Peptides against a protein of PDB entry 2QAS. Designs and how they scored, part 20

Target 1, 120 residues: chain A of PDB entry 2QAS
Amino acid sequence: PPEDLMQYEAMAQDALRGVVKAALKKAAAPGGLPEPHHLYITFKTKAAGVSGPQDLLSKYPDEMTIVLQHQYWDLAPGETFFSVTLKFGGQPKRLSVPYAALTRFYDPSVQFALQFSAPE

## One batch from the design tools (peptide; aimed at target 1 T65 G90)

Design b2_p18_2_s3 (made by RFdiffusion4, then SolubleMPNN; from b2_p18_2, 6 letters changed)
Fold by OpenDDE base, seed 1:
Structure b2_p18_2_s3 (fold): chain B 120 residues (1-120), chain A 18 residues (1-18)
Amino acid sequence: as target 1 above (120 residues)
Amino acid sequence: AAPVYDPYSGKEIANGDA
């Protein structure tokens, strides 16, 4: 087949990453996500720009999945990455995750799923 | 605490108490 010099699939993936950004902006608004919506977000922990406690990231050497439902604080969805405070083993910790590091987004309330290719 | 998993993907949820 002919070579796609436009890289349309990558463009489409980038557009869909915009959906995640928009969803997180909704989650960060006052009142949070409308019930019963909640978000499972999976990302590559070794991707460039991922930041968090060393012990936590070491526990998940490849991918990590977080849930945004009831207990999340100071969600800050920027233009290239988001940061959020979550509890891990009862301890609040801050994560910063570039959208480019995402591999999966899922809202089980409406069975909406997105998958992405991310650097290893 | 016991691990919590996404029933749809089988992936462990790191912040299972959320």
Scores: peptide ipSAE 0.468, ipTM 0.883, DockQ to the pose 0.652
OpenDDE base, seeds 2, 3, 4, 5: peptide ipSAE 0.235, 0.186, 0.215, 0.467; ipTM 0.742, 0.717, 0.723, 0.882

Design b2_p18_2_s4 (made by RFdiffusion4, then SolubleMPNN; from b2_p18_2, 7 letters changed)
Fold by OpenDDE base, seed 3:
Structure b2_p18_2_s4 (fold): chain B 120 residues (1-120), chain A 18 residues (1-18)
Amino acid sequence: as target 1 above (120 residues)
Amino acid sequence: PPPVYDPFSGKEIANGLG
């Protein structure tokens, strides 16, 4: 097959990651997401830039899926990564996830799904 | 408590029902 010197796939991936960023910015606004929208986000835990409690990340050596619906705090969607506080086993913990680490984004309310190729 | 799963992907949701 011919060599893609334009790297279209990478550009497409970045554009789609932009959708996640935009969605998270909506989620971070006062009042949160408009009901019944909520987000399932999956990412590679060993990807560069991913940070959080060691015990939590060790529990998910490959991928982790989090849900943003009723219990999320201080969601901060930056330009290259987002951070959020969630409850794990009843304990609040902070996660920081680069958009480049994402492998899946899903909004069950409207069955909108995106998949990504994320390097570790 | 029992783990919660994404009904579409079958993946475990780390923060439960969120």
Scores: peptide ipSAE 0.464, ipTM 0.888, DockQ to the pose 0.628
OpenDDE base, seeds 1, 2, 4, 5: peptide ipSAE 0.455, 0.449, 0.439, 0.445; ipTM 0.889, 0.886, 0.882, 0.884

Design b2_p18_3 (made by RFdiffusion4)
Pose (drawn by RFdiffusion4):
Structure b2_p18_3 (pose): chain A 120 residues (1-120), chain P 18 residues (1-18)
Amino acid sequence: as target 1 above (120 residues)
Amino acid sequence: ALAEVEAAAEEFLASQQP
């Protein structure tokens, strides 16, 4: 015991997904992130709400990490998901990722990191 | 956990090249 009927830990998890959304809004600002800040986003490929090229999604069965630093365009962070154009083998592609699909967040510049979808 | 993220990030960045 005790069983947590309030699910405080789960609420704290969701509250923290919001940091990712807020960080993506700064990155979507004209001029991008304030250097040397850049972002690693890890997400569940099969999580509902994610869309991308069928070929690309098949290459990454469960987890996929993307880096937002030198090569990303048209970052569009909605309230419930974000979309971004990245290059894979030199070929530009478009992704949409719900914040709910996120499992990890890391900025190597200040070594700030978050882990989600992990009730432990 | 962070080591896995950094490795995956290096692989992703390498895959962006033509």

Design b2_p18_3_s1 (made by RFdiffusion4, then SolubleMPNN; from b2_p18_3, 10 letters changed)
Fold by OpenDDE base, seed 5:
Structure b2_p18_3_s1 (fold): chain B 120 residues (1-120), chain A 18 residues (1-18)
Amino acid sequence: as target 1 above (120 residues)
Amino acid sequence: MIEEILKAAEEFEAAQLA
């Protein structure tokens, strides 16, 4: 096929990352996500900009998936990354994840899924 | 791409539940 100098695929992928951002903004609104929506978000733990408890990130050397359903707090979806407080082992922990680090997004309630390329 | 993800939906394991 001819060379795509416009890099449409990359642009499309960036746009799709925007879907995740938008979804998180909805999740961050008062009342959270409307039932029964909930989000599974997978990201590369070693990607640039990812931050969180060392013990937690060490447990997931490659990727980890978090779920935003009924137990998430202070979700702050920024323009380039989002941060959220989740409980791991009963302890609240703060995670900060750049959208660029995402590899998968899934809302099982409506079977909506997205997959992204992220830093190795 | 989407089909692959949906087909592997069972592979989603939340860290909070681990």
Scores: peptide ipSAE 0.235, ipTM 0.701, DockQ to the pose 0.257
OpenDDE base, seeds 1, 2, 3, 4: peptide ipSAE 0.232, 0.224, 0.233, 0.229; ipTM 0.697, 0.704, 0.702, 0.696

Design b2_p18_3_s2 (made by RFdiffusion4, then SolubleMPNN; from b2_p18_3, 7 letters changed)
Fold by OpenDDE base, seed 3:
Structure b2_p18_3_s2 (fold): chain B 120 residues (1-120), chain A 18 residues (1-18)
Amino acid sequence: as target 1 above (120 residues)
Amino acid sequence: MIAEIEAAAEKFLAAQKA
């Protein structure tokens, strides 16, 4: 088969990551997400740029899913990554995740799903 | 796809609650 020199798949992946960024910006707005919307975000914990508590990241060496529904604070969706504070075992922990590290995005309320190929 | 994502979400949801 002919070789794709345009790298269309990579371009499509980046475009879809833009949907996640936009959704997070809506979530970060005053009042948060409109009910009943809530987000499940899965990412590669060893991907470049991922930052968080070592104990937590070490517990999930491949990928981890976080949920943004009722218990999240200081959501900051930047242009290349987002950061958020979540509670694990009752303890607040700050996570920073590049959009490039994402592998899945899901909103159960409307069954909207996206999946991505994320490099390590 | 959706079923797979739901299963993955359920699996790791416990991380924030435990």
Scores: peptide ipSAE 0.039, ipTM 0.679, DockQ to the pose 0.489
OpenDDE base, seeds 1, 2, 4, 5: peptide ipSAE 0.028, 0.029, 0.027, 0.029; ipTM 0.639, 0.637, 0.617, 0.650

Design b2_p18_3_s3 (made by RFdiffusion4, then SolubleMPNN; from b2_p18_3, 8 letters changed)
Fold by OpenDDE base, seed 5:
Structure b2_p18_3_s3 (fold): chain B 120 residues (1-120), chain A 18 residues (1-18)
Amino acid sequence: as target 1 above (120 residues)
Amino acid sequence: AIAEIEAAAAAFEAAQAA
C-alpha cells in the first residue's frame, strides 16, 4: 500500500484520545457526568506512566478496565494523564493513567465505543 | 508501528469490587 507520510492514523488516534480526555473533564466537573452517562476505560497496566497499588496492578498483568459511574472520587484529568480514586475490595485506591495507555473507551448509555492501540 | 483506531461494540468487565 502507499506510504502515508502524513501518519493520518496516528493523528486520528490522538484526536480520539482527545475525546476521552474531554469526557473525563466533563466527568470531573461539578455535578459529574450527566445521567445516565458513565465510562468504561481499559488500559495497559504495564504501560509507561501507569501507577497504582502494586497488589492491584499485579492482578491485571496486561489490561485493566475501570468504570466511572457511581463510585469514583477526585477525578483529575490532566493534559497527558488522569488520576482517580476508586474502590477495590471496599478500599479506596488511587490510579494514575496516561491517555497513551488506553486501549478502550466505552459509554454504555449511548453505546459509544473507541478502541486504541497502545504500547505492548 | 502506526497507531490504529477502531470503533467498537464491546462488553466490559470492571475491576472494581461490586
Scores: peptide ipSAE 0.209, ipTM 0.684, DockQ to the pose 0.163
OpenDDE base, seeds 1, 2, 3, 4: peptide ipSAE 0.159, 0.048, 0.141, 0.148; ipTM 0.685, 0.664, 0.692, 0.686

Design b2_p18_3_s4 (made by RFdiffusion4, then SolubleMPNN; from b2_p18_3, 9 letters changed)
Fold by OpenDDE base, seed 4:
Structure b2_p18_3_s4 (fold): chain B 120 residues (1-120), chain A 18 residues (1-18)
Amino acid sequence: as target 1 above (120 residues)
Amino acid sequence: MIAEIEAAAAAFEAAQAA
């Protein structure tokens, strides 16, 4: 097959990552997501830019899935990454995740799912 | 590879639930 010098696959990935960003911005708006929408987000924990408690990230050497439904605080969806406070074992923890680190996105309320390739 | 997929909620284990 001919060589793709336009890198269309990468552009498509960026566009679809934009869906996640937009969804998180809706989630961060006053009132949060319209019910029953909620988000499952999976990311590579060792990807560049991922930040959080060492003890927490150590439990997930490859991927980690978080859910944004009712128990999340201070969701801050930036242009390249989002940060959010979640409870793990009852303890609030702050995570910062670049959109580039995402591997899966799912809203079970409408069965909308995206799968991404992330750096290994 | 990136794509929309069919998935079930059961396939997603949330870390907070642990």
Scores: peptide ipSAE 0.176, ipTM 0.696, DockQ to the pose 0.240
OpenDDE base, seeds 1, 2, 3, 5: peptide ipSAE 0.168, 0.043, 0.130, 0.140; ipTM 0.695, 0.641, 0.686, 0.671

Design b2_p18_4 (made by RFdiffusion4)
Pose (drawn by RFdiffusion4):
Formats: sequence, structure tokens, C-alpha cells
Structure b2_p18_4 (pose): chain A 120 residues (1-120), chain P 18 residues (1-18)
Amino acid sequence: as target 1 above (120 residues)
Amino acid sequence: PPDSAVDNPPEPPSYFVP
């Protein structure tokens, strides 16, 4: 015991997904992130709401990490998901990722990191 | 050619989990 009927830990997890959304809005600002800040986003490829090239999604069965630093265009962080154009083997492709699909967040510049979807 | 997918992302000293 005790069983947590309030699910405080789950609420704290969702509250923290919001940091990712807020960080992506600063990155979507004209001029991008304030250097040397850059972002690593890890997400569940099969999580509902994610769309991308069928070929690309098949290459990454469950988890996929993307880096937002030198090569990303048209970052569009909606309220419930974000979409961004990245390059894979020199070929530009478009992704849409719900914040609910996120499992990790890391900025190597200040070593700030978050882990989600992990009730432990 | 450029690639934005990270198969072996760097690990931080720790991850914060609530």
C-alpha cells in the first residue's frame, strides 16, 4: 500500500509531456532554438496518431529517435501533436507525432532529460 | 547523405521520471 486513486504519478507524467510541447514551440519560433540547444525526441512508432512514410515506419518497429538540430524544416507544433520534415538518406520526409507517443526527451547541451510512458 | 534518425542516441547522466 497505498493504492493511489488519484494517480498522481500519471498526472505528473502528462504534465511533463507539456515541457516537450513548450520546447518545440521555441524551436518552431523563427530563428529556431537558441544555440547550442538541440533536441532528441524518442517516440513509439506504432502509437496511434503517428503518421509517416510507410517505408520509414516499417524500418522502426517500436521506438524511433529523431534529432532536431541541423536538419529539420517546417516544425509545426500543434496543441496535441507536432509534425516536422526531416531527411533520411538525403530524402526529405514528413512526420506527425502525438505528444502522447513520446517516451524520451533529451537536450545534450544542458543534459536535461525526461522519460515518459514509464510507470515503473 | 544526411540522416536525422538516431539509432544509437546519446544517453544523459539520467532521466527524470515523476

Design b2_p18_4_s1 (made by RFdiffusion4, then SolubleMPNN; from b2_p18_4, 10 letters changed)
Fold by OpenDDE base, seed 1:
Structure b2_p18_4_s1 (fold): chain B 120 residues (1-120), chain A 18 residues (1-18)
Amino acid sequence: as target 1 above (120 residues)
Amino acid sequence: AENSILDNPPQPSSYLRA
């Protein structure tokens, strides 16, 4: 097959990451996501820019999946990463996740699912 | 969901991938 020097697949992947960013911005707006929408987000925990509690990240050395439904606070979707506070072990934990670290995005309410290639 | 960090996340029937 011909060599793709334009890297169209990578462009499309980045565009789809933009969908996640846009969805998170909607989730961060007053009132949150419209019911019954909720988000499952999977990311590589060792990817550059991922930040969170060491004990938590140690339990998930490869990938972690978070759910944004009812138990999240201070969702802040930036241009290159998002941060969010989640309850874990009864305590609030702050996570910061670059969009480039994402491997999966899923909204089961409408069966919308995305898959991404992310750093190992 | 009670726990916001999942050990067994739901698996969709298919994924959209570029």
Scores: peptide ipSAE 0.327, ipTM 0.851, DockQ to the pose 0.581
OpenDDE base, seeds 2, 3, 4, 5: peptide ipSAE 0.110, 0.324, 0.324, 0.117; ipTM 0.665, 0.850, 0.849, 0.661; seed 2 fails the geometry check

Design b2_p18_4_s2 (made by RFdiffusion4, then SolubleMPNN; from b2_p18_4, 8 letters changed)
Fold by OpenDDE base, seed 4:
Structure b2_p18_4_s2 (fold): chain B 120 residues (1-120), chain A 18 residues (1-18)
Amino acid sequence: as target 1 above (120 residues)
Amino acid sequence: PANSIVENPPQPSSYYRP
């Protein structure tokens, strides 16, 4: 097939990352997500801009999946990354994840799922 | 273990394709 110099697939994925951002903004609004909506978010832990507890990130050197339903606090969806407080070993820890680091987004309540290619 | 981490998350049957 001919070479795609426009990189349409990358542009499409970037647009779909906007869905994740929008969903997280809804989750961060007062009252959170409307029941029974909840989110499973998978990301590359070694991707540029990922920040969190060293021990946790070391334990999952490739990918990590977090669930946003009842055990999360101070969700802050920015324009390029989101941050959230989660419990790790019973302790609240801050995690920051660029949208570019995402590999999967899934809301099983309505079976809506997105898959992305993430940088190393 | 961290309850916010899901080691075996539910798998979607398909992915959204516009």
Scores: peptide ipSAE 0.489, ipTM 0.898, DockQ to the pose 0.568
OpenDDE base, seeds 1, 2, 3, 5: peptide ipSAE 0.210, 0.218, 0.226, 0.139; ipTM 0.734, 0.742, 0.742, 0.725

Design b2_p18_4_s3 (made by RFdiffusion4, then SolubleMPNN; from b2_p18_4, 7 letters changed)
Fold by OpenDDE base, seed 1:
Formats: structure tokens, sequence, C-alpha cells
Structure b2_p18_4_s3 (fold): chain B 120 residues (1-120), chain A 18 residues (1-18)
């Protein structure tokens, strides 16, 4: 195929990452996600900008999937990354994930899924 | 779910393609 000098695929991926950001903003709004919507978010744990409990991230050296349904607090969807408080081992921990680190987004309630390429 | 980390997440039947 002809060489794509416009890099349309990358632009499309960025646009789709915007869907995740928008969904998280809905989740962060008062009242949270409308039932029965809930989100499975998979990301590369070693991607630049990912931060969280060191022991936890070490346990998942490649990818990690988190679920945003009932047990999450202080969801803060920024423009380039989101942060959220989750309980790990019964203790609240802060996790920050750049949208660029995402590899999968899934809302089973309506079977809406997105797949992304993310740097290691 | 029991916890926020999912070791075996549900697999979608398809991915959205614009």
Amino acid sequence: as target 1 above (120 residues)
Amino acid sequence: PENSIVDNPPQPSFYFRP
C-alpha cells in the first residue's frame, strides 16, 4: 500500500483514547457511571508516566487490568492521564495512568471495547 | 468484582473499529 505520510492510524488512535478520557470524566462526575456501566481498563505498567504502589507494579511487569465499578475513589481524569484511588490489600493506593499507556478499554454492559497499541 | 485488579478480565467479542 502507499506510504501514509499523514499517519492517519495514529490520529485515529488518539481520537479513540479521547473516548476513554470522556468515559472516565463521566465516571468521575457526581453520581458516577450510570448503572450498569462499568469499566475494565488495561494498561502497560512500565509505560512512561505510570505510577502506583511499587510492590503492586512489580507484580504485574507487563500489563494490569483494573475495574472501575464500585470500589474506586477520587477519580481524576486529566487531559493526559487519569488518577484513581483503589484498595489493594485493604489499603487505599493511588494509581496514575497516562492514556497513552492503555491497551484495552471495555464496558461489558454494552460490549463496547477499544484496543490500543501502547509503548512498553 | 472482589477487588480492583482483575487477573482474568472479560474478553470482548469484538473491538470497535471506526
Scores: peptide ipSAE 0.418, ipTM 0.886, DockQ to the pose 0.515
OpenDDE base, seeds 2, 3, 4, 5: peptide ipSAE 0.059, 0.058, 0.055, 0.058; ipTM 0.667, 0.668, 0.651, 0.663

Design b2_p18_4_s4 (made by RFdiffusion4, then SolubleMPNN; from b2_p18_4, 7 letters changed)
Fold by OpenDDE base, seed 5:
Structure b2_p18_4_s4 (fold): chain B 120 residues (1-120), chain A 18 residues (1-18)
Amino acid sequence: as target 1 above (120 residues)
Amino acid sequence: AANSFVDNPPEPASYLRP
């Protein structure tokens, strides 16, 4: 097949990452996500820009899935990354995750799923 | 409420899609 010099797949991937960003912005609005929506977000923990507690990230050297439902605080969806405070083992921890690090997005309430290729 | 507690990371079964 002919070579795609436009890199449409990459553009499409970026556009879909925008869906996650938009969803998180809705989640960050007053009142949070409209029930029963909740988000499962999977990302490569060693991807550039990922930051959080060392002990936590060490436990998940490859990928980590976080859930945003009921208990999430100070969600800050930036333009290139989002940060959020979540409870891990009952303790609040702050994570910062670039959208580029995402590998999966899922909202079980409506069975909406997205998959992404992320850097190793 | 009890059902408002969600710890991270969630159990794999909770986010498996059909």
Scores: peptide ipSAE 0.218, ipTM 0.715, DockQ to the pose 0.136
OpenDDE base, seeds 1, 2, 3, 4: peptide ipSAE 0.198, 0.208, 0.210, 0.190; ipTM 0.710, 0.710, 0.709, 0.706

Design b2_p18_5 (made by RFdiffusion4)
Pose (drawn by RFdiffusion4):
Structure b2_p18_5 (pose): chain A 120 residues (1-120), chain P 18 residues (1-18)
Amino acid sequence: as target 1 above (120 residues)
Amino acid sequence: AAEADAAADTEEVKAAME
């Protein structure tokens, strides 16, 4: 015991997914992130709401990490998901990722990191 | 430019977060 009927830990998890959304809005600002800040986003490929090239999604069965630093265009962070154009083997492709699909967040510049979807 | 890739190794990212 005690069983948590309020699910405080789960609410704290969701509240923290919001940091990722806020960070992506600063990155979507004209001029991008304030250097040397850059982002690593890890997400569940099969989580509902994610869309991408069928070929690319098949290459990454469950988890996929993307880096937002030197090569990303048209970052569009909506209120419930974000979409971004990245390059894979030199080929530009478009992704849409719900904040709910996120499992990890990391900025190597200040070593700030978050882990989600992990009730432990 | 032809060799650009934005996919990062998930295991390395997990290790860096420790």

Design b2_p18_5_s1 (made by RFdiffusion4, then SolubleMPNN; from b2_p18_5, 11 letters changed)
Fold by OpenDDE base, seed 2:
Structure b2_p18_5_s1 (fold): chain B 120 residues (1-120), chain A 18 residues (1-18)
Amino acid sequence: as target 1 above (120 residues)
Amino acid sequence: SSSANSIADTEQVRQEMQ
């Protein structure tokens, strides 16, 4: 088959990362996500720019999935990464995750799923 | 896959991920 010198798949995937960003911006707005929407976000914990408590990240050497549903605070979706405060073991922790680190986005309320290639 | 944050560490949440 002919070579795709335009790299359309990469372009499309990058565009789809914009969906995650947009969804998070909606989640961060006053009132949060419109119920029953909630977000499962999976990312490579060792990807460049991922930051959080060392003890937490150590538990997840490859990927971590977080859910934004009932308890999340200070969600800040930036242009290249988002940060959010979640509870782990009852303790609030701050995570910062570049969109480029994402491997999966899922909203079970409408069964909307996206998968992404991320650096290992 | 299951969520890491404690609130979502339930079987129900795990099922939602599938």
Scores: peptide ipSAE 0.128, ipTM 0.663, DockQ to the pose 0.228
OpenDDE base, seeds 1, 3, 4, 5: peptide ipSAE 0.095, 0.100, 0.121, 0.126; ipTM 0.642, 0.645, 0.652, 0.664

Design b2_p18_5_s2 (made by RFdiffusion4, then SolubleMPNN; from b2_p18_5, 9 letters changed)
Fold by OpenDDE base, seed 1:
Structure b2_p18_5_s2 (fold): chain B 120 residues (1-120), chain A 18 residues (1-18)
Amino acid sequence: as target 1 above (120 residues)
Amino acid sequence: SALDNSIADTEAVRKAME
């Protein structure tokens, strides 16, 4: 089969990462996400640009999933990455995750799912 | 109650996506 020199699939994935960004921007708005919407976001912990507590990231050397439902603070969805404060073991932790590091996005309330290829 | 924000475990993820 012919080689796709345009890399359309990659373009499509990048476009779909925009859905995640848009969803997070809605989540960051006053009042948060409209109930019962909530987000499960999975990302490669060793991807370039990922930042957070060393002990937490070391605990999950490949990827980890975070949940944005009720307990999240200072969600800041930028153009290339988002940051958020979440509690782990009762302790607030700040995470910064580039959209390029994402591998999964899921909203159980409407069973909307996206999967992405991300470098480890 | 809300799930723990750290659910990297494959089984936990599976359950969360059901």
Scores: peptide ipSAE 0.123, ipTM 0.716, DockQ to the pose 0.341
OpenDDE base, seeds 2, 3, 4, 5: peptide ipSAE 0.118, 0.111, 0.120, 0.120; ipTM 0.715, 0.702, 0.705, 0.716

Design b2_p18_5_s3 (made by RFdiffusion4, then SolubleMPNN; from b2_p18_5, 11 letters changed)
Fold by OpenDDE base, seed 2:
Structure b2_p18_5_s3 (fold): chain B 120 residues (1-120), chain A 18 residues (1-18)
Amino acid sequence: as target 1 above (120 residues)
Amino acid sequence: SSLDNSIADTAAVRAAML
């Protein structure tokens, strides 16, 4: 097959990561996401730039899925990463996740799904 | 006030994403 010297797939991936960023910015706005929208976000826990409690990340050595629906606080979607406080077993934990670490994005309310390749 | 992320990465949740 012809060699893609334009690297269109990478461009498309970057554009679609922009969708996630935009969605998170909506989620961070006052009032949060418009119901019933909510977000399932999966990321590689060992990817560069991922940070959070060691005990939490150690529990998920490969990938981790977080849900942004009702119990999330201080969502801060930056240009290259987002941070958010979530409760695990009632305990608030702060996570910081680069968009480049994402492997899946899903909004069940409208069955909108994205998949991404992420560094190992 | 309902969904604790302690259940976020479960088989059921993952299946719902597929």
Scores: peptide ipSAE 0.168, ipTM 0.754, DockQ to the pose 0.433
OpenDDE base, seeds 1, 3, 4, 5: peptide ipSAE 0.164, 0.163, 0.167, 0.156; ipTM 0.752, 0.743, 0.749, 0.736

Design b2_p18_5_s4 (made by RFdiffusion4, then SolubleMPNN; from b2_p18_5, 11 letters changed)
Fold by OpenDDE base, seed 2:
Structure b2_p18_5_s4 (fold): chain B 120 residues (1-120), chain A 18 residues (1-18)
Amino acid sequence: as target 1 above (120 residues)
Amino acid sequence: SSSANSIADTAEVEEQMR
């Protein structure tokens, strides 16, 4: 096939990452997401900029999926990354995840799914 | 949901929900 010098796929991927950002901003707004919408977010745990408790991240050496539905706090969707407090084993833990680290986004309520390429 | 389980690691979700 002809060479794509425009790199449309990369541009599309970036645009689609914007969907995740926008969704998280909606989730962070007062009242949260409109029910029954909720988010499953998968990311590469070793990607640059991913931050969280070492004991937690060590359990997931490749990818980790978090769900934003019933128990999440202080969701802060920035321009390049989002942070959120979730409970693991009953303990609140803060995660910071760059959008570039995402590999999957899913809203089961409407079966909306996105997949992304992320650094290994 | 059943749909979620098809694309998400159940163990990860359970860890978060505990």
Scores: peptide ipSAE 0.037, ipTM 0.629, DockQ to the pose 0.104
OpenDDE base, seeds 1, 3, 4, 5: peptide ipSAE 0.038, 0.033, 0.037, 0.033; ipTM 0.613, 0.620, 0.623, 0.613; seed 1 fails the geometry check

Design b2_p18_6 (made by RFdiffusion4)
Pose (drawn by RFdiffusion4):
Structure b2_p18_6 (pose): chain A 120 residues (1-120), chain P 18 residues (1-18)
Amino acid sequence: as target 1 above (120 residues)
Amino acid sequence: EDPYYQEEKAAEYEASLE
């Protein structure tokens, strides 16, 4: 014991997914992130709400990490999900990722990191 | 320009978590 009927840990998890959303809004600002800041986003490929090229999603069965630093365009962070154009083998492609699909967040510049969807 | 930027950086990052 004790069983947590308030699910404080779960609420703290969701509250923290919001940091990712806030960070993506700064990155979507004209001029991008303040260097040397850049982002690693890891997400569940099969989590509902994610869309991308069928070929690309099949290559990454469960987890997929993307890096927002030197190559990303038209970052559009909505309130419940974000979409961004990235290049894979030189070919530009479009992705949509719900904040709920996120499992990890990392900025190597200040070594700030978050882990989600992990009740432990 | 690096055509494999996402593949390389994601691989390096996943290797660092081992």

Design b2_p18_6_s1 (made by RFdiffusion4, then SolubleMPNN; from b2_p18_6, 7 letters changed)
Fold by OpenDDE base, seed 2:
Formats: C-alpha cells, structure tokens, sequence
Structure b2_p18_6_s1 (fold): chain B 120 residues (1-120), chain A 18 residues (1-18)
C-alpha cells in the first residue's frame, strides 16, 4: 500500500484537538457553556506538562476525567494547554492540562465524542 | 454548592462507559 508521507492521520488528530480548544474557549467566555452543553475531559495524568496538586494526581495514576459543568472556575484555555480550577472535597484545585495529554472529550448533551492517543 | 461534584460526576461518567 502507498506510504503516507504527509502524516494525515496526525494532522487530523491535531485538528480535532483544536475542537477541544475551541470548545474550552467557548466555555471560558462570559456566561460559560450554553446550556445544556457540558464537557467531560479525560487525560493522562503522567503526560508531560500535566500539572496539579500531587495528592490529587497521585489518586489518578493513569487517567483522570474532569467535568466542566456549573462548578468550574477561572478556565483559561491557552494555545497548548488549558488550566482550570475545580473543587475536590470542597477544596479548589488548579489543574493545567496540555491538549496533547487528552485521551477523551465528550459532551453528553449532544453525544459528541472524540478520542485521542496521548503520549506516555 | 456540592463539594463532591467532580468526584460524583466523574464516577458516574466512568460507570456509563463500562
């Protein structure tokens, strides 16, 4: 079979990561996500660039899923990573997650799902 | 405000994928 020297699959996946970025930017805009949209984002906790409280990340040695609905603060979607404050056990925790660390993105309201291969 | 919102919603989501 012909060899793909363009690496189209990788390009496509990067484009889809862009969807997540765009969605988060919408979420970060005034008023937040338009109801009933909300996001479930799964990422590799040990991926390069992932940052957060040690105790929290230790609780999720492989993957962690966060929910962006109603209770999230200071969502900051950057160009390579996003950061957000979420409460765990009532305590606010700041997480920084590179888009490259994502493995799953899901919006239950419209059953929109994306899956990604994240680096180890 | 639900102090365990994240944990609860995340758990529910994981369960829905099983």
Amino acid sequence: as target 1 above (120 residues)
Amino acid sequence: EDPDYQERQSAAFRASLE
Scores: peptide ipSAE 0.514, ipTM 0.899, DockQ to the pose 0.912
OpenDDE base, seeds 1, 3, 4, 5: peptide ipSAE 0.503, 0.508, 0.508, 0.506; ipTM 0.895, 0.897, 0.896, 0.896; seed 1 fails the geometry check

Design b2_p18_6_s2 (made by RFdiffusion4, then SolubleMPNN; from b2_p18_6 with Y4D E8K Y13F E18K)
Fold by OpenDDE base, seed 4:
Structure b2_p18_6_s2 (fold): chain B 120 residues (1-120), chain A 18 residues (1-18)
Amino acid sequence: as target 1 above (120 residues)
Amino acid sequence: EDPDYQEKKAAEFEASLK
């Protein structure tokens, strides 16, 4: 097959990452997501730009899935990454995740799924 | 508020994929 010098697949992946960003921006808006929508987001914990408590990230050496439904605070979806506060063991922890680190996005309410290839 | 809500939900989801 002919060589794709345009890298269309990569562009498509970026466009789809934009869907996640847009969804998170809706979630961060007043009132949050319209019920019953909620999100499961999986990301590579060792990807560049991922940050959070060392003890927490150490428990997930490869990937980690977070749930954005009801119990999440200060969701801040930026242009290249989003940050959110989640409670683990009753303790609030701040996570910062670049969209480029995502490997999966899922909204079970409508069974909408996206899968991404992220740096190993 | 369940202090382990996040971890429980995440684990439940991952298990459902297998």
Scores: peptide ipSAE 0.559, ipTM 0.915, DockQ to the pose 0.905
OpenDDE base, seeds 1, 2, 3, 5: peptide ipSAE 0.550, 0.551, 0.546, 0.541; ipTM 0.913, 0.913, 0.913, 0.910

